# Peptides against a protein of PDB entry 4N78, part 321

Target 1, 186 residues: chain A of PDB entry 4N78
Amino acid sequence: HFQVICRLLGYQGIAVVMEELLKVVKSLLQGTILQYVKTLMEVMPKICRLPRHEYGSPGILEFFHHQLKDIVEYAELKTVCFQNLREVGNAILFCLLIEQSLSLEEVCDLLHAAPFQNILPRVHVKEGERLDAKMKRLESKYAPLHLVPLIERLGTPQQIAIAREGDLLTKERLCCGLSMFEVILT
Target 2, 155 residues: chain B of PDB entry 4N78
Amino acid sequence: MAELQMLLEEEIPGGRRALFDSYTNLERVADYCENNYIQSADKQRALEETKAYTTQSLASVAYLINTLANNVLQMLDIQASQLRRMESSINHISQTVDIHKEKVARREIGILTTNKNTSRTHKIIAPANLERPVRYIRKPIDYTILDDIGHGVKW

## One batch from the design tools (peptide; made by RFdiffusion4, then SolubleMPNN)

Design b2_p30_4_s1 (from b2_p30_4, 15 letters changed)
Fold by OpenDDE base, seed 3:
Structure b2_p30_4_s1 (fold): chain B 186 residues (1-186), chain C 155 residues (1-155), chain A 30 residues (1-30)
Amino acid sequence: as target 1 above (186 residues)
Amino acid sequence: as target 2 above (155 residues)
Amino acid sequence: SELEKQNQDIIEQYREKFPNPKVFEEGMKE
């Protein structure tokens, strides 16, 4: 599903969706969640000492339950705050999945473009074959497919310009060194 | 452009008019030949003259048709060439626009992107010696070591 | 695994040649 979304939206559509999601996340974090966190901090016992291990697991649980009783009983926390946190989580997850799907699409594009851009696949050398010989053979095989040099030889100046720009856009991809997720986390 | 205009405005219409006039003239020639044959005491001579006129007239019409046809073909070739050039131009413009749109889109998404801290991928110094691909014997990760840590539900 | 390796290899090759996508970076400066 995310792959289809990425294909349909393209870079522009993805950017718009991501921007809107970030706005929503920011709004949720700075608004309702922040308010709840502040309220919780006010009601949270300032000194939550770890009960002595002597009380055992049930006693420790009961102790924490008692200390957090007011928080647990805060109905709005369960309904509104947790829902908002869920929404934030879903938004983040959505962004991650989009980025992953976009990366896969970009990789696919790069794989298809590679022969035309003088990027040869790494050849696994079988026993007995020289790596150099295989590489030379591959280079020779794909040499006629080098698009930009071909157009530079045969094309008009306008075609050359377009080809160079297209080549650049093909080579430059987010997966090569950029991350959207890191921006989302900051 | 000038050649196409001449073909469209002068040569082809002129050729059509000439052909029409030739048709009219052929009718006149036919009438003349018929009358001449009837009135002539020497029917053989009249017949020969008729043959000559007919041959000449047919040759003339054939020439006019051929000329007109060639002009029409030339016109079509010029038009086809113009259309091809126009198509090429449109394609170039379209490609330029698409590239521009793509650049804009990339700038927009770029706002949401940061450089991956390329961890210094240590130059995987390709070991100079292509040592035999050490069969990565996937030692089965014995997760049984974790069996002692927590109530592992043996499903 | 082979496909994954190939994908990683292609990304690495392009990264080495184009470590910083310039068109995207133009958007980051705004």
Scores: peptide ipSAE 0.326, ipTM 0.750, DockQ to the pose 0.561
Fold by OpenDDE base, seed 4:
Structure b2_p30_4_s1 (fold): chain B 186 residues (1-186), chain C 155 residues (1-155), chain A 30 residues (1-30)
Amino acid sequence: as target 1 above (186 residues)
Amino acid sequence: as target 2 above (155 residues)
Amino acid sequence: SELEKQNQDIIEQYREKFPNPKVFEEGMKE
């Protein structure tokens, strides 16, 4: 499903969706979640000292449970705050899945374009074959497929310009070094 | 363009009119030949004249058809060439627009991107001294100490 | 999977040749 979405939206559509999601997340974080966090900070016990280690893990847990009882029982936290956090989580997951799907699409495009752009797949050299010889053979085999050099030789200046731009756009992909997800996490 | 216009407006219509007139004339010639043959005392001469007129008429029609056909073919070739040029121009424009749109889209999404921090996977240099995994003898945490706190439902 | 390895190899090759997508980077400066 995400792959289809990526194909349908393209870069522009994905950008728009991501921007809107970021706005929503920002709104949730700065609005309702912030308000709840502030409220929680107000009701948080001023002095929460670590109980003595002598009480053991269960005693410590019970102590903290008692001190945080009012927070845990705060009904609005369970409903509205958790829902908003889920929405934020869903938005983040959506962004992640979109990025992953886009990366897969880009990889497919790169795989298809590679022979035309003088990018040869790394040949697994079987034992006994010279890597250099195989690479040379592959280069020779795919040399006629190099689109930009071919157009530069046979094409009009306009065609050459278009081919170069197209080649550039084909080669430059997000998966090669850019991440949207890191921006979302910041 | 001037040649195409001349073909469309003058040569082809003119050729069609000439052909039509030729057909009309053929009918007149046929009637004349028939009447001449009937009225002529020398039927052989009349027949030869008819053959001559028929041959001439057919030749003229053939010429007109050929001329018209050539003009039409020329017109079509010119039009085809024009269409190809237009198509090429449209394609170039379309491609340019598409490239531009793609660049814009990429810039837009680029705003939302950052360089992947190549997490230098620190080669965890395995310290040379493989300290023997201290067999953590998991002493079974005797959870029996918790047995006294739970209301054991006596099955 | 072998496919994943191939995909990674292609990405790496393109990254080596085109480490910085310039068109995208133009948007980053904004």
Scores: peptide ipSAE 0.334, ipTM 0.755, DockQ to the pose 0.546
Fold by OpenDDE base, seed 1:
Structure b2_p30_4_s1 (fold): chain B 186 residues (1-186), chain C 155 residues (1-155), chain A 30 residues (1-30)
Amino acid sequence: as target 1 above (186 residues)
Amino acid sequence: as target 2 above (155 residues)
Amino acid sequence: SELEKQNQDIIEQYREKFPNPKVFEEGMKE
């Protein structure tokens, strides 16, 4: 589903969706969530001493449950806070999945474009074959497919300009060194 | 442009009119030949004259058709060339617009991107002090104590 | 997977030749 969304929206649509999601997340964090956090901080016990180890794990849990009773009761009464947190989480996950899907689409584009842009796959050299000879053979095989040099030789000046711009846009991809998700996490 | 206009406005219409006039003339020649054959005492001479007129008329029509056909073909070639030029121009404009739109889109999404941090795999220097694995004896936590808090048992 | 390795290899090759997507970077500076 995310792959289809990425294909349909393209870079423009993805940018718009992500910007709107970031606005929503910001609004949730600065509004309702912040208010709940402030209220919870006010209700938090000022002194929470570690219970003695002698009470065992159940006793310690009960102690903390008692100390946090007001917080638990407050959280149970106000399910809205958890819903908002869930919405934030879903938005973050959505952005991550979009980026991953976009990266896959970009990789596919790069793989398809590579033979036309003089980018040869890394060849595993079998024992005894000269790497240089194999590379030269591959270069010679794909040389007729180099699109920009071909258009530069046969095309009009306008076609050459368009081909160069298209070549640049084909070569430059987010997956080559950029991340959107890292921006969302900051 | 001037050549195409001449073909469309003068040469082709003129050729069509010439063919129409030729048809009318052929009908008159046919009537003449028929009447001449019926009225002539020398049927052989009348037949030879008819053959001569028929050959001349057919040659004339063939010439007119050939001239008109060549003019139409020339017109079509010029129009095809013009259409190809227009197509090339439209394609160029379309591609330029698409490239521009793509650049705008990339700039917009670029605002939302940052450089991938090559996380230096910090060698997790295993802290030299192997903290002795404290045998976590998982004592089963009896959570049954929490059962009484949530459901208000209506007594 | 072998596919993942190939994908990484192609990304690396493009990254080496085109380390900074210039068109995207124009947006980053705004």
Scores: peptide ipSAE 0.332, ipTM 0.753, DockQ to the pose 0.534
Fold by OpenDDE base, seed 2:
Structure b2_p30_4_s1 (fold): chain B 186 residues (1-186), chain C 155 residues (1-155), chain A 30 residues (1-30)
Amino acid sequence: as target 1 above (186 residues)
Amino acid sequence: as target 2 above (155 residues)
Amino acid sequence: SELEKQNQDIIEQYREKFPNPKVFEEGMKE
């Protein structure tokens, strides 16, 4: 599903969606969540001594439950704050999944473009074969497929310009060194 | 452009007019030949003359038709060439616009991107000091001390 | 695993040749 979304939206559509999601997340964080956090900080017990280990896990849990009773009983926390946090989480996950899907699409495009752009697959050399000989053979095999040089030789100046620009756009991809998710986390 | 204009405005209309005139002339020739045949004492000669005129007239018409047809074909070829050039130009513009749109889109998404920090995998230099396995001398916990408390099977 | 390796290899090859996608970076400066 995410792959289809990425294909349909393209770079521009993805950018718009992510920008809107960031706005929503920012709004939630700076608004409702911040208010709840402030309120929680006010109601947090100033002195929460670690219960003695002697009470075991259940006793410790009960102790903390008692200390946090006011927080747990805060109905608005459960209904509104947790929902908002869930929404934020979902938005983040959505962005991650979009980025991953986009990366896969880009890789696919690069794989298809590689023979036309003089990018040869790394050849596994079998024992006894010279790497250089295999590389030369591959180069010779794919040489006729080099699109830009072909157009430069046969095309009009306008066609050459378009081909070069198209080649550039094909070569430059986000997956080569850029991340959107890191921006979202900051 | 000048050639196409000449074809459209002068040559083809002129050819059509010539063909029409030839048609009217053919009717006159036919009437003449008919009358000549009827009035001539030498019918064989009149027939031969009629054949000659008919052949000449038909040849002339055929020539006019052929000339007109060639001019029309030439006109169509010129127009086809012009259309192909226009198509090429439109295609070029379209591609240029698409590339531009793509660049804009990439800039827009670029605002939302940052360089991947390739975390230099710090080679966790395994501290060369092989911590000597602290020989946990597992002192055999003599669980026999617990034998007195539990209903253990008296071996 | 083989597909993943191929994908990584192609990314690496493009990264080596084109380390900085300039068109995208133009947006980053904004």
Scores: peptide ipSAE 0.333, ipTM 0.754, DockQ to the pose 0.522

Design b2_p30_4_s2 (from b2_p30_4, 16 letters changed)
Fold by OpenDDE base, seed 2:
Structure b2_p30_4_s2 (fold): chain B 186 residues (1-186), chain C 155 residues (1-155), chain A 30 residues (1-30)
Amino acid sequence: as target 1 above (186 residues)
Amino acid sequence: as target 2 above (155 residues)
Amino acid sequence: SEEEKRNQDIIEQYQERYPNPQVFQPGMEE
């Protein structure tokens, strides 16, 4: 599903969606969540002593339940705050999944383009074969497929310019060194 | 451009007029041949003359048709070539626009990106000092202390 | 998987050549 979305939206569409999600997340964080956090900080017990381990797990739980009673009983926390946090979480996950899907599509494009751009796959050398000889053979095999040099020889100046631009756009991808997710976390 | 214009404005219309005139002339020739045959005492000679005129007239018409046809074909070829050039130009513009749009889109998404810090795999320098596994001398937990609390099977 | 390895290999090859895609960066107004 995410792959289909990425294909349909393209770079621009994804950018728009991501921007809007960031706005929503920012709004939630700076608005309601911040207010709840402030309120929670106000109601937090000033002194919460670690219960003695002697009380066992149930006793410790009860102790903390008692200390946090006001927080637990805060109805708005359970309903609105947790819902907003869930929304933020979902938005983050959505962004992550979009980025992953986009990366997969880019990789697919790169794989398809590689033979035409003089990018050869790493060859596994079997025992007894020289890496150099195998690489040379591959180079020779794919040499006729190099698109830009071919167009440079046969094409018009305008076609050459377009081919070079297209080649550049094909080679430069987000997956090669850029991350959107890191921006979301900041 | 000049050649196409000449074909459209002069050669093809001229050829059509010539063909029409030839038709009119053929009618006159036919009438002449008919009359000549009727009036001639030497019917064989008249027939031969008729054959000659007919052959000449047909050859002339064929020539005119062929010339006209060739001019029309040439006109069409020139027009087709012009259309192909226009198509190529339009395609070039279209591709340029698409590339531009793609660049804009990429810039937009690029604003939302940061460079991946390829965390240099810190070579976990295995501390050379393999801390000798502290021989956990498992002091035998003398469970005998628990012998008094649990129903230990007195073996 | 072999596929994952191939994918990683292709990314690495392109990354080595184009570590910072300029087309995604603001300001390259040619």
Scores: peptide ipSAE 0.336, ipTM 0.747, DockQ to the pose 0.384
Fold by OpenDDE base, seed 3:
Structure b2_p30_4_s2 (fold): chain B 186 residues (1-186), chain C 155 residues (1-155), chain A 30 residues (1-30)
Amino acid sequence: as target 1 above (186 residues)
Amino acid sequence: as target 2 above (155 residues)
Amino acid sequence: SEEEKRNQDIIEQYQERYPNPQVFQPGMEE
């Protein structure tokens, strides 16, 4: 599903969606969540001393339950705050999945473009075959497919310019060195 | 451009007019030949003359038709060539626009990106010498060590 | 998987050549 979305939206559509999601996340974080966090900080016991381990697990749980009773009983926290946190989480997950799907699409494009850009797949050498011989064979096989050099030899100046720009756009991808997720986490 | 214009404005219309005139002339020639045959005491001579005129007239018409046809074909070829050139130009413009749109889109999404901290993977200085690519035997990370810790939810 | 290895290899090859895609960076004024 995300792959289809990435294909349909393209870079422009993905950018728009991501931007809107970031706005939503920001709004949720700065609005309701922040307010709840502030309220919770005010209500939180300033000194929650770790109960002595002597109380055992049930006693410790009861102690924490007692200390957090007011927080747990805060109905708005369970409904509104947790829902907002869920929405934030879903938005983040959506962004991650979109990025992953986009990366896969980019990789697919790179794989298809590689033979035309003099990028040869790393060949596993079978036992007894010389790596150099295989590489030379592959190079010779794909040499006629080198698009930019071919167009530079046979094409018009305009075609050459377009080919170079297209080649650049094909080579430069987000998956090669950029991450959207890191921006979302900051 | 000038050649196409000449074909459209002068040669083809002129050829059509000439062909029409030739038709009219053929009718006159036919009438003349008929009358000449009737009035001539030497019918054989008149017949031979009629044959000559008929042959000449047919040859002339054939020539006019051929010339006109060739001019029309030439016109169509020129037009086809012009259309191909226009198509090429449109394609180039379209490609340029698409590239531009793509660049804009990429800049837009780029605002939402940061550079991956390229961990200084030590420049695998490709040893200048074509030493045998060291088979990076990726030892499969045996994740079985983690089997003891938690129920991996197989999603 | 072999496919994953191929994908990683291709990314690595392009990353080595184009570690910082400039087309995605703001401010390249033409």
Scores: peptide ipSAE 0.341, ipTM 0.745, DockQ to the pose 0.443
Fold by OpenDDE base, seed 1:
Structure b2_p30_4_s2 (fold): chain B 186 residues (1-186), chain C 155 residues (1-155), chain A 30 residues (1-30)
Amino acid sequence: as target 1 above (186 residues)
Amino acid sequence: as target 2 above (155 residues)
Amino acid sequence: SEEEKRNQDIIEQYQERYPNPQVFQPGMEE
């Protein structure tokens, strides 16, 4: 489903959706969630000492649950604050899944373009064959497919310019070194 | 441009008119041959003359058709070449626009990106000294502080 | 095509025999 969304929206559509999601998340965090957090900080026990390790993890959890029971039972916290946190969580997950799907599409595009851009995979050499000789044979075999050099030789100046720009755009992909998800976490 | 215009305005219409005129002339030649055959005392000579005119007429028509056909073919070739050039120009503009749109889109999404950093897993260092558990005294939470947030029930 | 070649050969034969084929107008000798 996310792959289909990425294909349909493209870079422009994904950018728009991501920007709007970031606005929503920012609004939720700076508004309702911040207000609840401030209120909760005011009502938090001033002295919350760590229980003895002797109680074990379940006992420690129960201790903290008991101390925070009245806060957790606050109806507005459950209905409004937790819902907003869920929305933020869903937005983050959505962004992650979109980025992953986009990265897959970009990798596929790079793989399809590779033969036309003089990008050859490292070939497994059988025992006794020289790697360099095999790579040179592959390079010579695929040399006629190099699009930019071909157009530079046979094309008009305008076609050459377009081919170079297209080649650059094909090589420059987000998956090569950029992350949207890290910006969201920031 | 000048060659195409000459073909469209002069050569092809002229060739069509010539062919039409030839048709009219052929009808006259046919009538002449018929009358000549009927009136001539020497039917064999009249027949030979008719054969000669028929052969000449066929040759003339063949020449006119060939000339016209060649002019039409030349016209079509020129037009096809012009259409191909126009198509190439349109494709070039389309590609330029698409590249521009792609660059804009990439700038927009690029603002939303940062360099992939290897997240240093900050090991949460558990504090070594577990502080002694203080006796839990449950203090009643004053919910009145929350009354100003949302739909709190005023007691 | 073979047909085009045949047609061209026929045309050439007529052109050789009648290099300037004009349709005779019988009424112009008056």
Scores: peptide ipSAE 0.023, ipTM 0.611, DockQ to the pose 0.005
Fold by OpenDDE base, seed 5:
Structure b2_p30_4_s2 (fold): chain B 186 residues (1-186), chain C 155 residues (1-155), chain A 30 residues (1-30)
Amino acid sequence: as target 1 above (186 residues)
Amino acid sequence: as target 2 above (155 residues)
Amino acid sequence: SEEEKRNQDIIEQYQERYPNPQVFQPGMEE
């Protein structure tokens, strides 16, 4: 599903969706969630004494539960705040999944473009084969496919310019060094 | 442009008119030859004359057709060349626009990105020399030194 | 998987050559 979304939206569409999601997340965080957090801070017990270890884990839990009972029982916290947090979480997950899907698409493009851009696959040398010889063979095999040099040799100046721009756009991808998710997390 | 215009406006229409006129003339010649053959006492001579006129007329028509055909072909070649040039230009513009749109889109999404902290994959330079695991000769820790200190209280 | 390795390898190769995709950065409008 996410792959289809990525394909349909493209870079621009993804950007728009991400921006809107970020706005929504920001609105949720700065609005409702912040208000609830402030309220919770106000009702938080000022002094929570650590219960004696003698009460064991259940007793300690019960103690803390009792101290936080008013907070836990706060109906609006369960209904509105948690829902908003869920929405934020879903938005974050959505962004992550979109980025992952986009990365997969980009990788696919890179894989397809690689032979035309003098990017050779790392060759696993089988026993007895010289790596250098195999690499040389591969280079020789793919040399005729190098698109930009070919167009530079045979094409018009306009075609060369377009080919270079296209080559650049093909080579430079988000997956090569950029992350959207890291921005969402800051 | 001037050549194409001349072909379209003058040469081809002129050739068509000439061909039409020639057709009309051929009809007149045919009528003449038929009448001449009927009226002539020397049928053989009349026939030979008719053949000569017919051959000449056909040759003239053939020439006109050939000239017209060549002009039409030339016109089509010029037009085809012009279309190819226009197509090339349109393709160039289209590609340029597409590249521009793509760049804009990429910039837009780029605003939402940050550089991946490439964790310096410390090239674990596998030390080429697998230093032979220094056989930790476990020097037997002589625990006999501890024999004097530990009065283990037997419970 | 072999596919994952291949994918990683291709990313690494392009990343080494183009570690900072400039086309995604706003500064190229000049």
Scores: peptide ipSAE 0.333, ipTM 0.753, DockQ to the pose 0.472

